# Peptides against a protein of PDB entry 4GMN, part 252

Target 1, 375 residues: chain A of PDB entry 4GMN
Amino acid sequence: RYANITLLALVTLASIGTDFQETLVKGNQGSRESPISAADEEWNGFDDADGDAMDVDQKSSSGEDQEEDYEEIDVKEDDEDDDDDSITSEMQADMERVVGADGTDDGDLEDLPTLRELIQTAVPQLIRLSNLPIDSDESLTIQSHALSALNNISWTISCLEFANGENANIHNAWYPTAKKIWRKTILPILEADSADLKLATQVTSLAWAVARVLHGETPTDGNPHRKFISLYHSSKQQAGGNSNSIEEPEDPFQGLGVKCIGVVGSLAHDPAPIEVNREVGVFLVTLLRQSNNVPPAEIVEALNQLFDIYGDEELACDKEVFWKDGFLKHLEEFLPKMRTLTKGIDKRTQPELRTRADEALLNLGRFVQYKKKHA

## One batch from the design tools (peptide; made by RFdiffusion4, then SolubleMPNN)

Design b2_p25_5_s1 (from b2_p25_5, 14 letters changed)
Fold by OpenDDE base, seed 4:
Structure b2_p25_5_s1 (fold): chain B 375 residues (1-375), chain A 25 residues (1-25)
Amino acid sequence: as target 1 above (375 residues)
Amino acid sequence: SERKEQRKRQLEHERAVFKREVAAQ
């Protein structure tokens, strides 16, 4: 009886955490006239003026345009108004305020009562449930559902803009809770060194969501970046031996390898200790050097993390790691491999992966040029 | 179960889109 009520509550909290994101995404699509944060402006400061358009001679092979008459299948959106009463009018009003709110510095969520209750009341219970002794299939199920709820909440909050003091009230309310999730949920599970890849995937997804807000201020106690690097390597060794049992996620970006890269990349941002940054940077650059044996999605994520970590030349990691350890040379040597890798992705079967690889390739070219100008 | 995992994948996808929009801007 209590377990069923607990499971239902955990399923509901995980739904709420997802439905909040859907509402935030819809709200942000309406408010897109808000000026992008100045931290992103510096990386877009690539004056496109000297883009020598390498005239890729489009040899017009006159392939006969077979006008395949795509019959517009009038997909009647059957508006099954399944009024899934999951989003209360109060939750919707909170999300509309989150999308429109100039963040007040005080960390007060008075104007966001549902988000406040989620952070202050629900999350501390989910942390407790994620730390229950695993003595039964029921306790394992409760832990999995608690981790799922924490994941969805943490991901939703990590999709808010916090640059330039945006959403500062939410950031300030979330920050201590995010550190608590890290210390009380993530670290204990990582220290248990379980062979359970499902649990490892859940905790790594949660760790990435938390680390996307905390960045280099994520607690470095016990060198968690090394645990995620070890988990990355262990996951590759297991996948190579038992091809039958790890359903590779249908989405290549949902892989445990991508999640490990995302976590360690986020952990390596300033003000992370330079040695943490170095170990992560070397790991990421090593993936690029070994790219022939690395899934394309992991390469895309590794590139994006390298850009995010080393995009700012004023940071200590630029001089002490990027330049000192010769990362530019490795990025330049990888550029032709990335072109080949990206071209090898079928646009028809993997359109998202191809789009993200095309973008990462473009950004790699820009990043290499940027770093060469600032050398 | 599956619908919740699909929503979680969608959440992680939308995050990946959002992070791209931030990194491309």
Scores: peptide ipSAE 0.020, ipTM 0.623, DockQ to the pose 0.093; fails the geometry check
Fold by OpenDDE base, seed 2:
Structure b2_p25_5_s1 (fold): chain B 375 residues (1-375), chain A 25 residues (1-25)
Amino acid sequence: as target 1 above (375 residues)
Amino acid sequence: SERKEQRKRQLEHERAVFKREVAAQ
């Protein structure tokens, strides 16, 4: 009984985290129907879907009418529109305040009561539940659901713009909590060195969401970047050896390898220690050098992380790592390989992967040109 | 200085716009 109530509460908190994300996204995008991902899906990453719809006038090229008479199999879509619009009027009002607050200064979390309760009341309980001794399948299930709820909340918050002092109230409220998640939930699980790839994937997703806000201010205790690099390599060795295919997620960007790259990339941002930055930068550049054996999605993420880490020439890592370790040469040498890789992705079978690879290729060209002019 | 900042902002803006365009498809 108590377990089922706890599980239901954890699923509800995970759903609230997702619904809050969708409405933040909808508030920023206007009324585009994003496909409702099922409330049971762990939000594993933000596709930055803020697409301004340029009305590209698709000139109808008249392809010939092959009337293939597909018999209308009248599949009654039982529209079980269980529009469980579980977005409370309070959550919607909080989201409208977050999105509509173009200019209100030090807005206290008093104006965001739902988000306040998530951060101050829910997250501390989720941290507690994720740290229970695992002594039963029930405790393992509770941990998994607590990690899922923490993941969805942390991802949602990580999608808020914090640049230029935007959402500073939310950032200031979240920052100490994010550090608690890192120290209390993420580090203990990483230190347990469990062979459980499911748990490793959940913790790595959560770590990425947390690190997207904390960046180089993420606690460096125990060299977590090395643990995630080790996890990356271990995941590749397991996928290559044991035909216990943990089903590679259908989405190539949801893979543990991508998540590991996202975490370590985020950890390497300023003000990360130069040695942490160097170890991560060398790891990422090494993936590009070994690109023939690296999934395209991991190459895309590694490039994006390299652009974010080394996009600012005023940062110490630009001189001490990027220029000193000769990263520009490796990026230039990778350009023709990236063109070949991107062209090898079928637009019909992997449209998203192709589009993100086309971006990363474009940005790589721009980045190389940028760095050459600032040499 | 200004041209460097303008190019950083251009890369960041072009990335933000592109991330937007990709996710709108």
Scores: peptide ipSAE 0.024, ipTM 0.635, DockQ to the pose 0.092; fails the geometry check
Fold by OpenDDE base, seed 5:
Structure b2_p25_5_s1 (fold): chain B 375 residues (1-375), chain A 25 residues (1-25)
Amino acid sequence: as target 1 above (375 residues)
Amino acid sequence: SERKEQRKRQLEHERAVFKREVAAQ
């Protein structure tokens, strides 16, 4: 009885985290039905679908209108009004305020009571539940649901803009809680070194969401970047041996490899220690050198992380790592390989992957040109 | 320098713009 109530509360908190995300995405992007996966699916990442159209004036070559008569399969909309009453009117009002609020510097979430209770009351309980002794299948289930709820909340908050002092009140409220999630939930699970790939994927997703806000201010105790690099390599060794379908997520960006890259990339941002930055930068550049054996989605993520880490020439890592370790040469040598990789992705079967690869290729060309001008 | 900050913002903008373009297709 108490377990079922706890599980229901954890599922509800996970759904709340997803619903906040959907509303933030809808508020920032307008009414595009990006099918965010159903409320029961753990939000495994921000699809970086922030895309304003470059009007590339592609001249109209008049290709002939083959009218393939796609028969309208009259899918009867069975209006199952599943009144997903998951979003309270107070939560909706908080979400609308978060999307519309020019961040007041006041670290008080007085105007965001639902978000305040989520951060101050719910998250500390989720951290506690994620740290229960694992002695039963019930305790494993509770841990998994607590991790999913923490993941969805952390991802949602990581989608807020915090640059230039935007949402400073939310950032200031979240920052100590994010550090607590890292130290109390993420690190202990990573140190337990469980052979459970599901748990490793959940904790890595949560770690990425947390690290997207904390960046180089993420606690460096015990060199967590090396643990995620080791997890990346271990995940590749397991995928090669057992034809037990770890259901490769249908989305190539939801893979454990991508998540590991996202975490370590985020950890390497300024003010990360230069040696942490170097180890991550060398790891990412090594993936590009080995790109023939690396999934395209991981290459896209590794490029995006390299651009974010080394995009600012005023940072110590630009001089002490990027230039000193000769990363520009590796990026320039990778440019023709990236063109081949991107062209090899079928637009029909993997439109999103092709799209993000075309982006990363364009950005790689621009980044190489930028760095050459600032050499 | 203002040019560095403009170029960082231009890369971030070109990235944010390009990300918004490609999700719009």
Scores: peptide ipSAE 0.023, ipTM 0.635, DockQ to the pose 0.083; fails the geometry check
Fold by OpenDDE base, seed 3:
Structure b2_p25_5_s1 (fold): chain B 375 residues (1-375), chain A 25 residues (1-25)
Amino acid sequence: as target 1 above (375 residues)
Amino acid sequence: SERKEQRKRQLEHERAVFKREVAAQ
């Protein structure tokens, strides 16, 4: 009885985390409809052409219009206004405030009561539930649902812009909680070294969402980047041997490999220790060198991570890792391979993967040119 | 500008990945 109520509550919290994200996406789309100023109506001039009124009187041939009475089947599109009544007026108001919030530094989330309750009340309970002793299939199910809810909340928050002090209040409220998720939920599961690839995927998804906010400030205790690199390699070894296809998610970007790359890439950002950055950078560059055996989605993610990690020349990792370890040469040598890889992706069957690969290819060319100019 | 827009599209994709993970549970 208590287990079923807990599961229902966890599913509901996971749903709320998703709905909150949808509202954020809708709110951010509405802000892109800044009216394109109607100003550049090129007023194509009044060409005055006086063309003469020739009078031609041609006759009234009375063709019998057979009115074929096409019964217009009024397909009432029942606009099932699926009133997605899932979004409370309070959640919507919080989202409008998040989208419109000029960076008021007040970490107290006074103006964001729903988000505050998610961070301050829900997340601590989810962390507790994710740490329950695993003694039954019910406790595993509770852990899985708690991880899902934490994943949803963490991803939603990770999708906010925090650059330039944007959403600083949310960042400041989330940051200690994100560290708590890392230390209390992610690390213990990673240390248990479970052969459960489902659990590993869930914790890696959560780790990526958390690491996308914490970046190089993610707790380095126990070298988590090495654990995720190890998990990446282990996942590849299992996929090659056991014909028990864990159904590779239909979406290439949902694979455990992509998630591992996303986590370790995020962990390697400044101010990460230079040795952490180096180990991750070498891992990512090695994937590019071995690209013949690497899924295209993982290559796209590895490139994006490399561009984000080494995109700033003022960072210590640029000099101490990127230049010192000769990464530019590997990126330049990969450029023709990336062109071939990208061209091999069918736009009809994998439009998203193709688009992301075309973008990553474009960025690789630009990045190589940038680095050559700043050499 | 353009790099920020590409990063935004990346985040939108990572959001879509995340949404589908929820739908697959």
Scores: peptide ipSAE 0.020, ipTM 0.648, DockQ to the pose 0.678; fails the geometry check

Design b2_p25_5_s2 (from b2_p25_5, 15 letters changed)
Fold by OpenDDE base, seed 4:
Parts: C-alpha cells; sequence; structure tokens
Structure b2_p25_5_s2 (fold): chain B 375 residues (1-375), chain A 25 residues (1-25)
C-alpha cells in the first residue's frame, strides 16, 4: 500500500519534470524555429573583430536540385481530447516566467512557487528515496523512479540559460541542491560499485544534468571523472562480450558512452583542477584518435566537450593542457577522419546524428582555425 | 564491482599512451 503510493508519487514527479522540460522547449521554440538545445548551438568561435572576409569563392556547382515534390501530407490533427491536464495553470505561469525572467540576483524563487516547491520540497525527498537500502525488487524500483524524477528535474533546469547572469535566481536556488544531489545520490551510487548497467545509465544521466550546471565547481572529492571514464571503458568491454547487450537506445545520443563523455566534459571546465582537466582532455582526444572504433554520437559529444572546455584562451587549461599537451595537432589530424565519418552517416536513417555530425565538423574546422590564429 | 584500481590503471595507461605519442612526434 505505502509502496504503491510512493511509486505513484515518483511517477507523477517524473512526469512533471518531463512536462516541464517539454514546455520549456516549446516556450523557447516560440522565438526560434528549431529546438536547438543550448548544447546544439553552433559554436561560432570568438568573434574576431578583424573579419578579413576570406572570399570563399563559392563556385556554386549548379547541381540540378531535383525538386522532390514534397506532397503536403495533410496530417489531420485528430483532436484527441487527451484531457491530460498534467500541467497545472500554476506550472504554466511559472514556465512563462522562467522563459521571460530577467534574472534578479537574489536566489529567491518568490515568483516561481512551483519550481520552488520542486527544489525545496520534492528534491530532498527524491534524494532520500534514491538512497534507500536495496533489499527488494520494490526498493530497486523506488530507487529507479526517484533517479528518473531527479534526472528529469535536473535536465529541465540544465536547459535554462545561466550565462551572463540570466536566470540567476533559479541558478542560485538550484546550485546548493545540485551539490546535494551530487554528494548524496550520485557519489554513493558510483561508490557502491554495482554491475547494474541500467542503474549506471540512470546515475550517469543524472550526473550529466547536474554537471551541466555545476561544471568545474562540481565536487571533485573521490575523483568522480575517473569513475565515469572507467564506467565508459567498462561499458565498452561488456558490449563486446555478451549478446545480452542492453538494447542500444534508438537515439544514439542517449547511449551510456555519450552520457559518460558529457559528464566528464562538464566536470573539466574552469575552475576544475588542472589535473582533472588534463585527465579528461586526454580521454576525449584519445577517443578522437581511436575514432574508427567509437560510435559517431560519442565522437560528436567528445568534440563539443573539447570546444566548450578549451574555447577560452584566457583560461589556465588552455596554456597548461591544450597547448602544453599538443591537443591542436590531434584535432587537425582528426579533421579528415571527421569528414569521412560524417559523410558515412545516412541522412535518411539517422537525420539527427548526421545534422549534429555536420555541425561538429564545421565547428572543428572553425576551432582549429581559431587555435592556429591564437597560437 | 567497477574495480576502482583497474579504473585508475586504465586512465593512467591512456595518459601515458597520449604523453608518449605526443613526445614521440
Amino acid sequence: as target 1 above (375 residues)
Amino acid sequence: SWRAEQRKRQLEAERERFKREVQAQ
């Protein structure tokens, strides 16, 4: 009886977190056509104010664009009145305020009561439930649902812009809670050293969402980056041995390998210790060097993480890691491999993977040019 | 058991491989 009520409450909290994410994505789409997650924005480099217009002589080879007559499939919106009133009017009002909030510097969520209750009331309960002793299939189910709810809430918050002091109130309210999730949920599960790849995937997804907000300020106690790098390697060793591969997620970007890369990349940002940054940077560059044996989605994620970590030349990691450890040469040598990899992705069967690979290839070219100019 | 000691050795081995390859070029 109590377990069923707890499970129902956890499913409801996970749904609220999903619906909140979807509506934030829809609210942000109302101003720009494509749901480019903030992670999918094309890296334009630093604006070199001295734009010597390289006349790229676009010899438009007039390829005869066969106008494939896109038959407008009149998708009749069947108005299925799915009265799934899952989004309360209060949640909608909070979401409209989050999308429009000029960040007040006070970590006060007075204007965001639903988000405040999620952070202050729900998340502490979810942290408690994710740390229950696993003594039954029921306790494992409760942990899984608590991790799912924490994941959805954390991902939703991690999709907010926090650059330049935007959403500072939400950031300041979330930041101490994100550190609590890290210390009380993520680290204990990573230290329990379970062979459960499902649990490892859930905790890694949550860790990525949390690390996307905390970056290099993520607690470095116990070297969590090394735990995720080793989870990456262990996941590859298991996939090669037993035909009980957990069905690779239909989405190549939802793979455990991608999630591990996303976590360690996020952990390596300033002000991370230079040795943490170096260990992550070496891991990421090593993936590029071994790209023939690495899934394309992991290569895309590893590139994006390298751009984010080493984009700023004023950071200590640029001099002490990027230049000192010769990363530019490895990125230059990877350019022709990335072109081949990207061209090998079928646009018809994997359109998202192809788009993100084309973007990452473009960004790699720009990044290499930027770094050569600032050498 | 995600053997923490095997983990450390793998990371150290990658770092050593990378350093040797950068120094050998």
Scores: peptide ipSAE 0.008, ipTM 0.487, DockQ to the pose 0.018; fails the geometry check
Fold by OpenDDE base, seed 3:
Structure b2_p25_5_s2 (fold): chain B 375 residues (1-375), chain A 25 residues (1-25)
Amino acid sequence: as target 1 above (375 residues)
Amino acid sequence: SWRAEQRKRQLEAERERFKREVQAQ
């Protein structure tokens, strides 16, 4: 009884997180309609050519109006749906405020009541539920749904722009909560070293969402980057051995390997310890060297992470890792392989993967050229 | 810069990944 109510509440919280993201995406698409500058297309007035064209009087044939009697199906509007629209409207209003806010409002979450309740009220409960003792299949189900709800909230927030002080109020409210999710939910599950790849996938997705906001400020206690690297390798060993392939998600970008790369890449950003950055950087560059045995989606993710980590020459990791460990050579040697890999992706069957690979290839060429100018 | 365009495309990719992940749960 209590577990079914808890499960329903967790499903509802996961749905709320989804709708919130959809609203964010719609709002951010609307802001990309650059005002089509009404170019003054001077409508060149067509000259009034006076052409006296004749009065052809052709008779109205009276077609018989067949009155098809459409029976009005009196669809009783069951008035029960009004409460769901209210929550959606408040969430929409919060999102319109987040997307429409000029990045100058370093305010609190006073004007963002739905987001405030998600961060301050819902997330601390979800963290508690994710930490319940697992003693039954029911408690495992509760943990899974709590992780799903935390994932959805964390990913939604991670999709906000926080660069240049944008959404600073949300960032500041989320940051301590994100660290709490990391320390109280993610680390204990990673330390339990479970052979459950479903749980590992859920916690890795959540870890990626959290690490996309915390970056190199993610708590380094217990070297979590090594846990995710180990999980990456373990997942590859299991996929090679048992014909009980856990159904690889139809989406190549939802694979546990991609998620592991996303987590460790995010963890390696400045101000991460140089040793953490080096271990992750070597891992990512090693994937490129071994690209013949690596799924294309993981290569795309690994490239993107390398560009984000080592994009800035002012960061300590540029000198102490990128240049010192000779990463440029490996990236340059990978260019022809990436061209071959990208061309091998069928645009018809895998249009997204092809688009992302074409983008990553373009960026790799630009990145190598950038680094060669700053050598 | 090409980095800003890259980051924008990454965020879009990750949003689409997340939508699919949420729909699969």
Scores: peptide ipSAE 0.063, ipTM 0.772, DockQ to the pose 0.742
Fold by OpenDDE base, seed 5:
Order: sequence, then C-alpha cells, then structure tokens
Structure b2_p25_5_s2 (fold): chain B 375 residues (1-375), chain A 25 residues (1-25)
Amino acid sequence: as target 1 above (375 residues)
Amino acid sequence: SWRAEQRKRQLEAERERFKREVQAQ
C-alpha cells in the first residue's frame, strides 16, 4: 500500500518533468525569439565579418530523377491522445511564464509556485528515495523511479536559457539543488561500482542533465570525469562480449556512450580545472582518432562537446589545452574521416543521425577555419 | 533544434520506460 502510493507519486513526478519539457518545446516553436534556439543555432561564433563565402561550387550533378515512388505508408498514428492530463492549470501557467519571462534577477520563485514546490519539496524527497539502502527488488524499483523523476526534472530545467542572466531566479533556485543531486545521488551511485548497466545509464543521464546547468562548477570531488570515462570504456567492453547486452537503444543518441561523452564534455567547460579540461579534451580527441571503432552518434557528440568547450579563445583552456596539446592538428586530420563517416550514414534508415552528422561536419570545417584564423 | 528534439526524445523514452516498468509490476 505505501509502496504503491510512493510509486504513483514517482510516476506523477516523472510525468510532470516530461510535460514541462513538452510545454517548453511548444512555447519555443511559437516564439520567434525562443531562448532554446540559441543553443542549437549553427555555431555563429565563427561568423567573423570576413565573408569569404566558400563558393561551394554547386556542381549540379544532374543525377537522373529516379522517381522512387515512396509508397507513403500512411502510418495512422492512432493519436491515442491519452491526454494524461497530469498537467495542472497551475503547472501550465508556470511553464508559460518560464518560456515568456524576461529573467527577473530577484532569485525567488514567488511567481513560479509550482516550480518552487517541485524544486524545494519534491526533489529533496526524490534524492532521499534514490539513496535508500537496496535490500529488495522493491527498493531497487523505487531508486530507479526516483532517478527517472530526477532525470526528467533536471533535463527540463537544463532546457532553460541561463546565459546573459536569463531565468536567473530559476537558476539560483536550482543551482544548490543540482549540486545536492550531484553529491547525494550521482556520486554515491558512481562510487558503488555496480555492474548494473541500467542503473549506470540512468545515473549518467541524470549526471548529464545536472552538468548541463552546473558545467565546470560541477563538484570535482573524486574526479567524476574519470569515473565517466572509465564507464565509457567499460560499457564498450561489455557490449562486445554478450549478445544479451542491454539492447542498444534504437536511438543512437540515447546510448550510454553518448551520455558519458555529454557528461564529461559538460564537466570540462570553464571554470573547470585545466587538468580536468585536458583529460576530457584528450579523451574526446582520442575518440576522433579511433573513429573507425566508435559509433557515429558518439563522434557527433564528441565533436559538439569539443566545439562548445574550445569555441571561446578568451578562456584559459584555449591556450593551456587546445593550442598546447595540438588539438587543431587532430581536428584537421579528422575532417576527411568525418566526410567519409557522414557519407556512409544512410539518409533513409537513419535520417536524424545523418542530419546531425552533416551539421557536425559543417561545424568541424568552420571550427578548423576559425582556429586557423585565430592562431 | 536537434538538441531540443534529442532532449524531448530522451524525456519521452525515459517516460515510456518508466510507464513500462510500472505496468510490469
């Protein structure tokens, strides 16, 4: 009885986190000035005013129009609009305010009462539930659901723009809670050294969501970047051996390897210690050098992390790591390999992976040119 | 944006996993 009520509450909290994300995404599609578009704009930091337009010679290869009659498989999406009406009108109003609010600097959530209660009341309970002694299958289930709820909430909050003082009230309310999730939930699970790849995937997903807000201010105690690098390597060794490996998620970007890259990339941002940045940068560049044995989705994520980490020449990591450790040479040597890799992805079977690889290839070319100009 | 869509899909996948885990009990 109490277990079922706790489980239902965890289900509801996980759903609230997803429903908030859906509202943020919908709000962003409606607003031309959506703050989330900025994080995925083509890397505009390389558009210095010298518009040497690469004349991409559009050699119009007149490839013959093979009208492949794509039978439009009318997949009737049975819109089972199971409108699981878990979104209260108050939650909806809070999310609409978050999407539309110019960041008031007051650091309080007076105008966001539902989000305040989620952060201040619900999350501290989820942290407690994720730290229960595992003595039964029931306690393991409660931990998993608490981690999923924390994951969904943390991912939703990590979708807000916090640059330029935007959403400063939410950032200020979330920041101490995010550090608490890291120290009380993520680190203890990583230290338990469990062979449970499901648990490892859950905690790594949560760690990525938390690290996307904390960046280089993520607690460095116990060198968590090395634990995630070790987890990356361990996951690759296990996948090669037993055909009963946890089915690689159908989405290549949901793999544990991608999540590990996302975590360590986020941890390496300024103001991370230069040695943390270096160890992560070397790990990411090493993946590019070994690209023949690395899934394309992990290469795409590793490239994006490298761009995000080393895109600002004013940061200490640019001089102390990027230039000192000769990363530009490795990126330049990787360009022809990335072109081959990207061309090898079937647009029909893996359209998302192909699109993201095409974008990462374009950005890699731009990044190499930018870095050569600023050398 | 592809990152926003990836995050959406991640949350959806986590939600659907969670729903399946609840239904399996």
Scores: peptide ipSAE 0.019, ipTM 0.653, DockQ to the pose 0.105
Fold by OpenDDE base, seed 2:
Structure b2_p25_5_s2 (fold): chain B 375 residues (1-375), chain A 25 residues (1-25)
Amino acid sequence: as target 1 above (375 residues)
Amino acid sequence: SWRAEQRKRQLEAERERFKREVQAQ
């Protein structure tokens, strides 16, 4: 009885986190229907559509590429108006305030009561539930659902813009809680060194969401970046083994490898210790050097993380790591490989992966040009 | 910073895209 009520409450909290995100995304993205799948799916990440995908004016170089007349398969969008009444009027009012808020610098969530209760009341309980001793299948199920709820809430908050003092109230309320999730939920699970790749995937997704807000201010105790790098390598060794048991996610960006890259990239941002930044930067550049054996989605994520980490010349990591360790040369040498990789992605079978690879290729060219100008 | 210059170029590109979309309607 208590387990079922707890389970239902955890599923409901996970759904509320997803619905809150969808509405924030729809509020910020006036017109891009990214179909975020059903309320029961663990929100595995935001595709940062606000990632610095340079909208290049494709000046049409008139290459006469033959119009192969691919018949429009009229996929009837069955607008199943699933009026999922899941969004409470209070939650909708909070979302409208977040989207419409002239950033009041007051770290008080007085105007955001639903979000306040999620952060102050729900999350501390989810942290406790994620830390229960695993002594039964019920306790394992509770942990999994608590991690999913923490994931969805943490991702939702990580989709808010916090640059330039935007959403400072939410940031200030979340920041101590995010550090608590890291120290109380993420680190203990990573230290348990479990062979459970499902649990590792859940905790890595949560770690990415948390690290997207904390960046280089993420607690460095126990060298978590090395644990995620180790997890990356371990996941590749297991995928190469005959373990048919882990269905690679159909979405190439939902893979444990991508999530590990996202976490360690986020951990390496300023003000991360220079040695943490170096170890991560060397890891990411090494993936590019070994790109023939790396999934394209992991290459895209590794590039985006490299742009994000080293995009500012005023940061200590630019001089002490990027220039000192000769990363520009590796990025330049990778440009022709990235062009080949991107062209090798079938637009018909993997349209998203192709789009993100085309964007990453473009950004790589511009990033290299930028760094050459500022050498 | 590169990011600030990129974000500026993106906002300019999005604005030009939006103008094209509104002119195509």
Scores: peptide ipSAE 0.058, ipTM 0.666, DockQ to the pose 0.050

